# Peptides against a protein of PDB entry 4J2C: the designs that were tried, part 103

Target 1, 107 residues: chain A of PDB entry 4J2C
Amino acid sequence: MEDPFFVVKGEVQKAVNTAQGLFQRWTELLQDPSTATREEIDWTTNELRNNLRSIEWDLEDLDETISIVEANPRKFNLDATELSIRKAFITSTRQVVRDMKDQMSTS

## One batch from the design tools (peptide; made by RFdiffusion4, then SolubleMPNN)

Design b2_p28_3_s2 (from b2_p28_3, 17 letters changed)
Fold by OpenDDE base, seed 3:
Structure b2_p28_3_s2 (fold): chain B 107 residues (1-107), chain A 28 residues (1-28)
Amino acid sequence: as target 1 above (107 residues)
Amino acid sequence: SSSEKLKEEEEKKKREEARKKLREFYYE
C-alpha cells in the first residue's frame, strides 16, 4: 500500500489556499463597509472559521501519524529527512492558521 | 447549482477516502 500522507497533505494545502482567499475577502469586507452586506460578512466569516477548523482537524490526523511512525520506526522505515519535512509542514501550516485566527480575534 | 453540489460531494468523498486510507495504512 502506498503511503497516503501526501494525499491528506495535498488536501490540507488546498484548504489553506481556500482559507486564505476567504480571509482576504473577509479583510476587504471589513475595510470597506460600503461594499459589504451583513449577509456576505457573516457568510465569509463562518466559511473561514469552518475551513480553519477543518485544517486543524486534518493536521491533528497528520500529526498522529508522526507519533505512530516514531513509536514504530522499523515498521515504516522512514528516514529522518522525510519525518523532518512532514513535521515542518504541520508546524508551518499551524502557524498560518494561527495567524489568521489571531487577526480575526483582534478585529 | 446541481453541478456545484455534485462537485462538493465528490470532494467530500475524496477527503473521506483519503482519511480512511490514512487510518488503514498507519493502524494496520
Scores: peptide ipSAE 0.470, ipTM 0.804, DockQ to the pose 0.883
Fold by OpenDDE base, seed 2:
Structure b2_p28_3_s2 (fold): chain B 107 residues (1-107), chain A 28 residues (1-28)
Amino acid sequence: as target 1 above (107 residues)
Amino acid sequence: SSSEKLKEEEEKKKREEARKKLREFYYE
């Protein structure tokens, strides 16, 4: 069986891109109320929150795989470089999500 | 739209399958 980490990683990346688009629209709607309906604001907000939540959940799953690999290094045969890349992805993606959430909480 | 919903459901299914494979690979 092929390691499915990169598949989930790819799906997370797609979700991040979607979230960033929704976040941009969310910002635009709040900055120009004359062109925004409550329905669109609510929809955008809900979609964004759901997307961010989904990303966070997937990151938790990915993070757990790191722990499993580190506990069983001979079973998975991943080198330090690969593990570092995976860890960096999780860390940086969490930061991206956090930044959007922080801005939403202050707006 | 119906088409958009279908696309979203397909993507959701794809992600669910990915998570399933993740569990199978790392936990089983």
Scores: peptide ipSAE 0.475, ipTM 0.813, DockQ to the pose 0.859
Fold by OpenDDE base, seed 1:
Structure b2_p28_3_s2 (fold): chain B 107 residues (1-107), chain A 28 residues (1-28)
Amino acid sequence: as target 1 above (107 residues)
Amino acid sequence: SSSEKLKEEEEKKKREEARKKLREFYYE
């Protein structure tokens, strides 16, 4: 079987892009309530939270694979550069999600 | 719309399959 890490990584990247779009709309709706319905605010907020939660779950799965690889290096034979790239992706993506969540919690 | 719902379902299926493969590759 081929390593499916990149497949999940790709899906996470797509989800991040979707979440960023929802976050932008969420910001716009709250900045100008006169142009927003309560239904759209609720929908956008719910969709955004669900997307962020989904991303966080996938990142946990990806992070766990790194732990498995590091515990069994001879089984997977990944070089240090590839592992570094995978770790960097998880770290940077978690930061992106955290930034959106922080702004939502302080609004 | 029906088309949008179908696309959403297909994407969910792809993500579920990807997670399944991830588990099979790393945990088995």
Scores: peptide ipSAE 0.475, ipTM 0.808, DockQ to the pose 0.900
Fold by OpenDDE base, seed 4:
Structure b2_p28_3_s2 (fold): chain B 107 residues (1-107), chain A 28 residues (1-28)
Amino acid sequence: as target 1 above (107 residues)
Amino acid sequence: SSSEKLKEEEEKKKREEARKKLREFYYE
């Protein structure tokens, strides 16, 4: 079986792109209420939160795989460079999600 | 639209399958 980490990583990346688009729209709607309906604001907010939650869930799963790999290096045979890339992806993506969540909570 | 909903369901299914494979690969 092929390592499915990159598959989930790819799905997370797509979800991040979607969330960033929703976040941009969310920002625009709040900046100019005359261009926004309450329905669109609520929809955008809900979709954004759902996407962020989904990303966080996947990141938790990905993070657990890191622990499993590090505990069983012979079984998975991943080099240090690949593990570093995986860790960096999880860390940076969590930061992106956190930044959006922080901005949503302060508005 | 119905087309958008279909695409959304397909993407959801793909994500679920990816998670399933992840569990199978790392936990079994």
Scores: peptide ipSAE 0.476, ipTM 0.811, DockQ to the pose 0.887

Design b2_p28_3_s3 (from b2_p28_3, 21 letters changed)
Fold by OpenDDE base, seed 3:
Structure b2_p28_3_s3 (fold): chain B 107 residues (1-107), chain A 28 residues (1-28)
Amino acid sequence: as target 1 above (107 residues)
Amino acid sequence: SSSEKEEKEKKEKEREEKRKELHKFYYE
């Protein structure tokens, strides 16, 4: 069986791209009220929040796989470099999500 | 809307499938 980690990673990456687009629109709507309808603001905000939550959920699943691999290295035989890449992806993605959430909470 | 609900359901099913694949590979 092929390792499905990269498949979920890909879905997370897509979700991040979507969230970044929504975040950009969210910022634009708040900066120029004349171009912002309440409906679009609410929609954008909700979609962004939902997307961020989805990312966080998938990251938890991915992070759990790391723990499983580290607990049973003989079963998976992952290269140390690959494991580092996986960890780095989770860490960096969490930071991206956190940055967006922080800006939303302070605005 | 119905279309929105359908898309949401599709996305949820896709996510569930990926979670199942992770479970199958890592836990079994």
Scores: peptide ipSAE 0.512, ipTM 0.839, DockQ to the pose 0.712; fails the geometry check
Fold by OpenDDE base, seed 1:
Structure b2_p28_3_s3 (fold): chain B 107 residues (1-107), chain A 28 residues (1-28)
Amino acid sequence: as target 1 above (107 residues)
Amino acid sequence: SSSEKEEKEKKEKEREEKRKELHKFYYE
């Protein structure tokens, strides 16, 4: 069986890229009210929040797998480099999501 | 809309499948 970690990681990466695009549009809409409709603002905000929620959910699942691997190193046989990459991905992605959420909450 | 509901359902199904695969690989 193929390790599904990379599948979820890929989906998270895709969701992050989508969220960043939505966040950029969200920022633009709020900065120029003359070009923004309430409908587009609401749609963009909703899509962005849904994307961020999806990412956070997947990150929780991915983070849990790290604990399992560390508890059973012989079963999964992952080297230190791979494990470090996985941890770094989760940590950095959480930070990206947090930054967007913080900016949304202060607006 | 109907299209939006269908898309949300598809995404949720895909998410559930991924979680099931993670569970199967890491927890069993």
Scores: peptide ipSAE 0.513, ipTM 0.840, DockQ to the pose 0.698
Fold by OpenDDE base, seed 5:
Structure b2_p28_3_s3 (fold): chain B 107 residues (1-107), chain A 28 residues (1-28)
Amino acid sequence: as target 1 above (107 residues)
Amino acid sequence: SSSEKEEKEKKEKEREEKRKELHKFYYE
């Protein structure tokens, strides 16, 4: 069985890209209400939150795999470089999500 | 819309399958 980490990573990346697009639209709608309907605002907000929650869920699973690998090095046989790349992805993606959530909560 | 709902359900199903694969590989 192949390691499914990269598959989930890819899905997270897609969700991040989608969220970033929705976030941009969300910002535009709130900054210029004359260009927005309430329905579009609500839809955009809901879709954005759903994407962010999906990302956070997957990141939680991915992060836990790191702990499992580190506790069982012989079983998984990952080199230090690969493990570092995985950790960096999780850390950076969490930051991206956090930044969007912070801006949404203060608006 | 119905089409939108169908597409969302499809994507969610795909994600769920990948989560199951992660669990099988790492947690079992």
Scores: peptide ipSAE 0.514, ipTM 0.840, DockQ to the pose 0.852
Fold by OpenDDE base, seed 2:
Structure b2_p28_3_s3 (fold): chain B 107 residues (1-107), chain A 28 residues (1-28)
Amino acid sequence: as target 1 above (107 residues)
Amino acid sequence: SSSEKEEKEKKEKEREEKRKELHKFYYE
């Protein structure tokens, strides 16, 4: 069976890109009320939150795989480099999500 | 809208399938 980690990783990356786009639009809408409708703001906010939630959920699953691999290294046969890359991805992505969430909560 | 709901449902299903695959590979 092929390791599905990279597939989920790819989907997370797509979701991050989508969220970043939505976040950009969200900031623009809030900065220029003359061009912003309540409907678009609400839609954008909702879509953004949904994407962020999805990312966070997947990151939890991905993070758990790290622990499983580290507990059973012979079963999965992942080298230190690959494991490091996986960890870095999860860490950096969590930071990106956190940054957006923090900015949303302060607005 | 109905189309939006359908698309969201499709995406969620896809996400769930991948989560299941992940579970199968790592947790079983």
Scores: peptide ipSAE 0.516, ipTM 0.842, DockQ to the pose 0.808; fails the geometry check

Design b2_p28_3_s4 (from b2_p28_3, 21 letters changed)
Fold by OpenDDE base, seed 3:
Structure b2_p28_3_s4 (fold): chain B 107 residues (1-107), chain A 28 residues (1-28)
Amino acid sequence: as target 1 above (107 residues)
Amino acid sequence: SSSAEEQRRLEEEKRKKAREELRKFYYE
């Protein structure tokens, strides 16, 4: 079986792009009330929150795989560079999500 | 739309399958 880490990583990356688009629209709607309906604001807000939660869920699964690999190095035989790349992806993606959540909570 | 709903369903199934494969690879 091929390592499916990159498959989930790809789905997370896609979800991040979707969330960033929703976040941009959310920002635009709040900055220009004349073009915003309450319905679109609510829809955009809810979709954005759902996407962010989905990303966080997938990141938890990816993070768990790191723990499993580190606890069973002989079974997976991943080199340090590959593990570093995987950890960096999880860390940076969590930061992107956190930044959006912080801006939403202060608005 | 029906097309959009179908696309959402397919994407959700893809993500579910990916998570299942992740479980099989790392936990078994």
Scores: peptide ipSAE 0.497, ipTM 0.826, DockQ to the pose 0.888
Fold by OpenDDE base, seed 1:
Structure b2_p28_3_s4 (fold): chain B 107 residues (1-107), chain A 28 residues (1-28)
Amino acid sequence: as target 1 above (107 residues)
Amino acid sequence: SSSAEEQRRLEEEKRKKAREELRKFYYE
C-alpha cells in the first residue's frame, strides 16, 4: 500500500482554499450589512466554522502520523527532508486556520 | 442545487476514503 499522507494533504489544501473564500465573504457581509441578509450571514458563518473544524481534524490526523513515524522509524524509513516538509505543512496550515479563527472570535 | 449537493457528497466521500487509507497505512 502506498503512503496516503499526500492524499490527505491535498484534501486539506483544497479545504483551506474553500475556507479562505468563505472567510472573505464572511468579512464582506459583516462590513456592509446593507448588502447582506441574515440567511447568508448565518450560512456563511456555519459553512466557514464547519470547514475550519474539518481542517483541524485532518491536521490532527496528519500530526499523529508524524508521531507514529518518529516512534517507528525503521518501519516507515521516511527521508528527513520529507518529514520536515510534512511538519512544516501542518504548522503553517494550523497558523492559517488560527488567523481566521482569531478574527472571527474578535468580531 | 442537486449539482452542488452531489459535488459536496463526492468530496466528503473522497475525504472519508483518504482518512480510512491513512488509518490502514499508519495504524495497522
Scores: peptide ipSAE 0.499, ipTM 0.827, DockQ to the pose 0.873
Fold by OpenDDE base, seed 2:
Structure b2_p28_3_s4 (fold): chain B 107 residues (1-107), chain A 28 residues (1-28)
Amino acid sequence: as target 1 above (107 residues)
Amino acid sequence: SSSAEEQRRLEEEKRKKAREELRKFYYE
């Protein structure tokens, strides 16, 4: 079986792009209340929250694979560069999610 | 929208399959 890490990574990246679009719309709706309906605000907010939670869940799964690989290096035979790339992706993506969540909680 | 709902369903299935593959590869 081929390593499916990149498949999940790709799905997370898609979800991040979707979340960023929703976040942008969320920001626009709140900046111009005269053109925003309660329904659209609620829908956008809920979709965004659901998307962010989904991303966080997948990141936890990906992060756990890192621990498994580091505990069993001979089994997976990943080089240091690949492992670093995987770690960097998880770290940076968590930051992107955190930034959106922070803005939502303070707005 | 039926098409939009189907697209979302397909995406969810892809994500589910990916997680299953991840489980099989790393945990089994």
Scores: peptide ipSAE 0.500, ipTM 0.829, DockQ to the pose 0.899
Fold by OpenDDE base, seed 4:
Structure b2_p28_3_s4 (fold): chain B 107 residues (1-107), chain A 28 residues (1-28)
Amino acid sequence: as target 1 above (107 residues)
Amino acid sequence: SSSAEEQRRLEEEKRKKAREELRKFYYE
């Protein structure tokens, strides 16, 4: 079996792009209420929150794989560079999600 | 639209499958 880490990573990346688009729309709707219906605001908000939650779920799974790999280096035989890339992806993506969540909570 | 809903379902299935593969690879 091929290592599915990159598959989940790819899905997370797509979800991040989707979330960023929704976040942009969310910001626009709140900046000018005259351009928005309440229905669109609610829809956008819910879709955004759901996407962010899905990303966080996947990141938790990805993060656990890091621990498993580090505990079993012979089994998975990943080099240090790849492991660093995986860790960096999780860290940076969590920050992106956190930034959006922080802005949503303060609006 | 029905097309959009179907695409969403397909994407969700892809995500589910990916998580399942992750579990099988790393935990089994």
Scores: peptide ipSAE 0.500, ipTM 0.828, DockQ to the pose 0.865

Design b2_p28_4_s1 (from b2_p28_4, 19 letters changed)
Fold by OpenDDE base, seed 4:
Structure b2_p28_4_s1 (fold): chain B 107 residues (1-107), chain A 28 residues (1-28)
Amino acid sequence: as target 1 above (107 residues)
Amino acid sequence: SEEVKKAKEELKKLIKEEKEKEKLKKLE
């Protein structure tokens, strides 16, 4: 059985890639409204927000599991290197999401 | 996918178990 952390990590990474694609399209649509339909703008905006929300939700769970592992080191037996990698993933991913959200809120 | 769904459920289960432990400690 695979470690559920890595499975969810993979799902989050896919969602990030999708969100980045949607974000790029979102910026293109807003930069030149003459080439965009209202339907596509609304769809893209909605899909992007949903993806970002999904990512944040999964990151919360992943972050909680790290705290649980740190509180129960004997039960899970994860070394410092692996924990560092997991923490780095959450931190960097949250930053990527935050950057997109900040740009959307100021637009 | 089913694999992702099961993985998320496992994480939720782990979190739930920890929350229950914390609640019990507060009652002591």
Scores: peptide ipSAE 0.562, ipTM 0.875, DockQ to the pose 0.617
Fold by OpenDDE base, seed 2:
Formats: C-alpha cells, sequence, structure tokens
Structure b2_p28_4_s1 (fold): chain B 107 residues (1-107), chain A 28 residues (1-28)
C-alpha cells in the first residue's frame, strides 16, 4: 500500500497550487476593481481562505505524524533523509500559506 | 479522492493510537 504521508502530501500540494492561482486572481481583482464583479471578488476570497484552511489542517496531521515517527524509529524505520524531506515540506508549505494569509490580512 | 480520504484516515488512526499509548503510559 502507498505511504499515506505521500498521498496527503500530494493532496496538499494540489491545494497549494490551487490557492496560488486564487491568490493571484485575488490580487488582480483588488488592484483593479473594474476588472471584476463583487461576486467574483467574494467567491475568490472565500475559495482562497477555504483552501488555505484546508492546507493548514492537513499540515497539522502531517506534522504530528513526523513526531510519532521520530519517537518510534524502530517501528517505522525511516531514514534521516526521508524524515528531513517530510519536515522540509511542512515548513516550506506553512511559509507559503503564511505569506498569502499575511498579505490578505493587510490588504 | 477516495485514496486521499483513506490516507487521511490512516494518519488520523496513527495519531489516535499514539495518543492512546501515551495515556496508557501515564496510567502505568
Amino acid sequence: as target 1 above (107 residues)
Amino acid sequence: SEEVKKAKEELKKLIKEEKEKEKLKKLE
């Protein structure tokens, strides 16, 4: 069976890609309100926030599993390299989400 | 995706099991 971490990682990455697209549109709409209706602005904002929330939710679970693996090295037998990759993914993804959230909150 | 759903459930299961294990250790 597939490693559930990688499956969820893939889902998170898809959500990040979607969020980035929505974020780009969001910035465009707010920079030039004449290019969009209120409905599109509201929809884009809502979809973006929902995507970001979903990502954060999944990252919490992924992060917790890393702690579990580290506490039980013999059970899971993951090498340091793979563990590092998993940690890096969570850290970098959280940063991406945080950057978008920060810009939305200050706009 | 059904695959994603199952994967997330597996993660939740792992997390839950660990928490239960920790609780058990505290009782011992």
Scores: peptide ipSAE 0.554, ipTM 0.872, DockQ to the pose 0.635
Fold by OpenDDE base, seed 5:
Structure b2_p28_4_s1 (fold): chain B 107 residues (1-107), chain A 28 residues (1-28)
Amino acid sequence: as target 1 above (107 residues)
Amino acid sequence: SEEVKKAKEELKKLIKEEKEKEKLKKLE
């Protein structure tokens, strides 16, 4: 009934939203040390990294399924539009994750 | 979520099957 790709896609989208919230708090804590405890900084940093890692993990699986479908077009019979949507999601989500990771590595 | 877990398992199954096919081809 429900396509497993889109179920995982939905979970990844939720994780992205969570990561963005953590990232915002992370930046706020670093910008104003007077309001930041070492404990909260460490917790936020850890949660953020774990969240980003989880997203990347799921994206790897999603990306591999696309390759499998493209290698077996007759078996799965997905049209170009649907494949394009799936590819676009992976590409854009990886970019969002990369941007957050890049900012964390420079701090 | 149980639904998410099942979905991920389905994807893993697909990936595993493809890897087995590729492995078999290398033996031919």
Scores: peptide ipSAE 0.562, ipTM 0.876, DockQ to the pose 0.602
Fold by OpenDDE base, seed 1:
Structure b2_p28_4_s1 (fold): chain B 107 residues (1-107), chain A 28 residues (1-28)
Amino acid sequence: as target 1 above (107 residues)
Amino acid sequence: SEEVKKAKEELKKLIKEEKEKEKLKKLE
């Protein structure tokens, strides 16, 4: 039996990788308009935004579960190290998403 | 995947239970 947090964490990590790929393509398309069509730009932009939104959605749930664990330490019995890892994952992932979103909004 | 779906459902269940518990505390 696997901890549900780790399963969703894994999915988020995969989604981040996908988003990073889309973001890279997005930047390339905008850097060289001669190789870009409006259709591809729009598709890439939409796919990227959708992926980022999905990640943020999952992060919200993961974040809530951390609060639940902290409120019920005896029930879940997670040590400080594990809890720290979970928090760090959410914080760092949100930062990655934020950075991409910020760059998109300024372009 | 099915595993991810189940995992998400479990998380949602935990969240829901906590919210209900909080509501109960407000009523008491």
Scores: peptide ipSAE 0.563, ipTM 0.877, DockQ to the pose 0.608

Design b2_p28_4_s2 (from b2_p28_4, 19 letters changed)
Fold by OpenDDE base, seed 2:
Parts: structure tokens; sequence; C-alpha cells
Structure b2_p28_4_s2 (fold): chain B 107 residues (1-107), chain A 28 residues (1-28)
């Protein structure tokens, strides 16, 4: 069986890519009203927010598992390098999400 | 996908088990 962390990590990565695409479209729609309908703006905004929330939810679970592993090192036997990679993924992904959310809140 | 769903469930189970463990430790 595959490590569930990496499976969810892959899903989060896909969600991030989707969110980034939606964010780009959201920006384009707001910058060029002539090509934007209210319906598309609303749809894009909602889809983007939903994706971001989904990512954040998964990141919380992933982050908790890291804490569990660190509290039980002998049970899981993950080396420091792997834990570092997992932590880095959480940190960097949260930053990406935060950046998009910040830009949405100021627009 | 089914694989993702199963993986998420495994993570939730792990988190749940750890929470229960901590609760038992607090009650002891």
Amino acid sequence: as target 1 above (107 residues)
Amino acid sequence: SAAVKEAKEKLKELIKEEKEKREEELKA
C-alpha cells in the first residue's frame, strides 16, 4: 500500500494547480470587464475559494500527521530528511494559498 | 478518486487514534 501522505500530497498539488488556474482567470476577468460576465466571475470566485478551502483542509490533516510521526518516531521510523520534505511541502503550499487569499481579499 | 479517498480516510484514522491515545493518557 502506498504511503497515504504522498497520495494526499499529490491530490493537494493537483488542487493547487487548479486553484492557480482559477486565480489567473479570476484576475483576467476583473482586469477586462468586456470579456467577463457576472456569472463567470461568480463561478470562478466560488470555485477558487472552494479549492483553496479544500487545500487548507488537507494541509491541516497532513500537518497533524507530521506531528504524530514526530511524537512517535520509533513507530513510523521516518528519517529527518523525509520529515523535512513533508514539512517543507506544508509550509510552501500554505504560503501559496495565503498569497492567493490575500490578493482576493484586497480586490 | 478511490485511492485518494482511501488515503484521506487512513490519515483521518491515524489522527483519530492519536487523539484517543492522548485522551486516555489525560484520564490516567
Scores: peptide ipSAE 0.474, ipTM 0.841, DockQ to the pose 0.667
Fold by OpenDDE base, seed 5:
Structure b2_p28_4_s2 (fold): chain B 107 residues (1-107), chain A 28 residues (1-28)
Amino acid sequence: as target 1 above (107 residues)
Amino acid sequence: SAAVKEAKEKLKELIKEEKEKREEELKA
């Protein structure tokens, strides 16, 4: 099969896209009360938080695998370039999630 | 999907193995 890391990476990327859409709607609802209902606000907020939590959960697992590989270089056939790509993905994705969470907490 | 589930299980297995290794090292 394909490298399981990149399969999960793909899943995380999809979740990020979903979260970003929900985040956009969340901001729109709060900016225009005339078009927003409490029901939609609550639904959107909950869905967004659930998506963000899911992403963070997967990132923890992905991050741990990197640590394992680095601690056991003889057991795995990953080169520096591949490890760099994996680390970059986790770092950048965490930043995206953090930005959304920060805005939600300060609104 | 099934593919994602399988992939996640493989990662979890790797993590589990490492955790067990650490625990064995601590009590040795």
Scores: peptide ipSAE 0.476, ipTM 0.842, DockQ to the pose 0.632
Fold by OpenDDE base, seed 1:
Structure b2_p28_4_s2 (fold): chain B 107 residues (1-107), chain A 28 residues (1-28)
Amino acid sequence: as target 1 above (107 residues)
Amino acid sequence: SAAVKEAKEKLKELIKEEKEKREEELKA
């Protein structure tokens, strides 16, 4: 049986990749109005926001599970290296999401 | 996918169990 953390991690990674692509297109559309329709801008913006919200939701769950594991180390028997990897993933992913959100709010 | 859905449910279950445990401990 695969660790559910890694399955959700994989899903988050896919969502991040999708969001980054949408963000790039969003930026391009705003920079060159001749290539942009209002419909595409709205679609891209909505899809991007949906992906970002999905990522944030999953990150909250993943973060909570880390706290649970740390409170019950004997039950889960995860070493410090594994916990560090999980924490690093959440921290770095949150930063990526934050960067995109900050740019969207100022544009 | 079904695998992702199942995994998310397992995480939610774990979180739920921990929440219930904490609440019980606070009442004791």
Scores: peptide ipSAE 0.479, ipTM 0.845, DockQ to the pose 0.653
Fold by OpenDDE base, seed 4:
Structure b2_p28_4_s2 (fold): chain B 107 residues (1-107), chain A 28 residues (1-28)
Amino acid sequence: as target 1 above (107 residues)
Amino acid sequence: SAAVKEAKEKLKELIKEEKEKREEELKA
């Protein structure tokens, strides 16, 4: 099996893409309510929130694994470069999620 | 997918093991 970190990373990336699409639709629906049904608004909103929560949950697990690796450097043969890449992914993804959440909460 | 599920389980197992280790250290 591939490193489980990368597998979950891949899933998170897919979820981010999905969330971004949902977010775009969400904004469109709110910008012109006359073209939107309440059902679609609710569905989109719920799907978006669920997707974001899923991402955040996975990021927590991924982040914990980094902490574990850093605490046990001899057990895991990960170099500093790889760890940096993993950390950067988590940080940047959290920011993307935060930006969407902030826009949703202020609308 | 099955691969994702398996991967997540592996991560969770790793996390669980670490938590158990920390718990042991706390009790020592």
Scores: peptide ipSAE 0.478, ipTM 0.844, DockQ to the pose 0.642

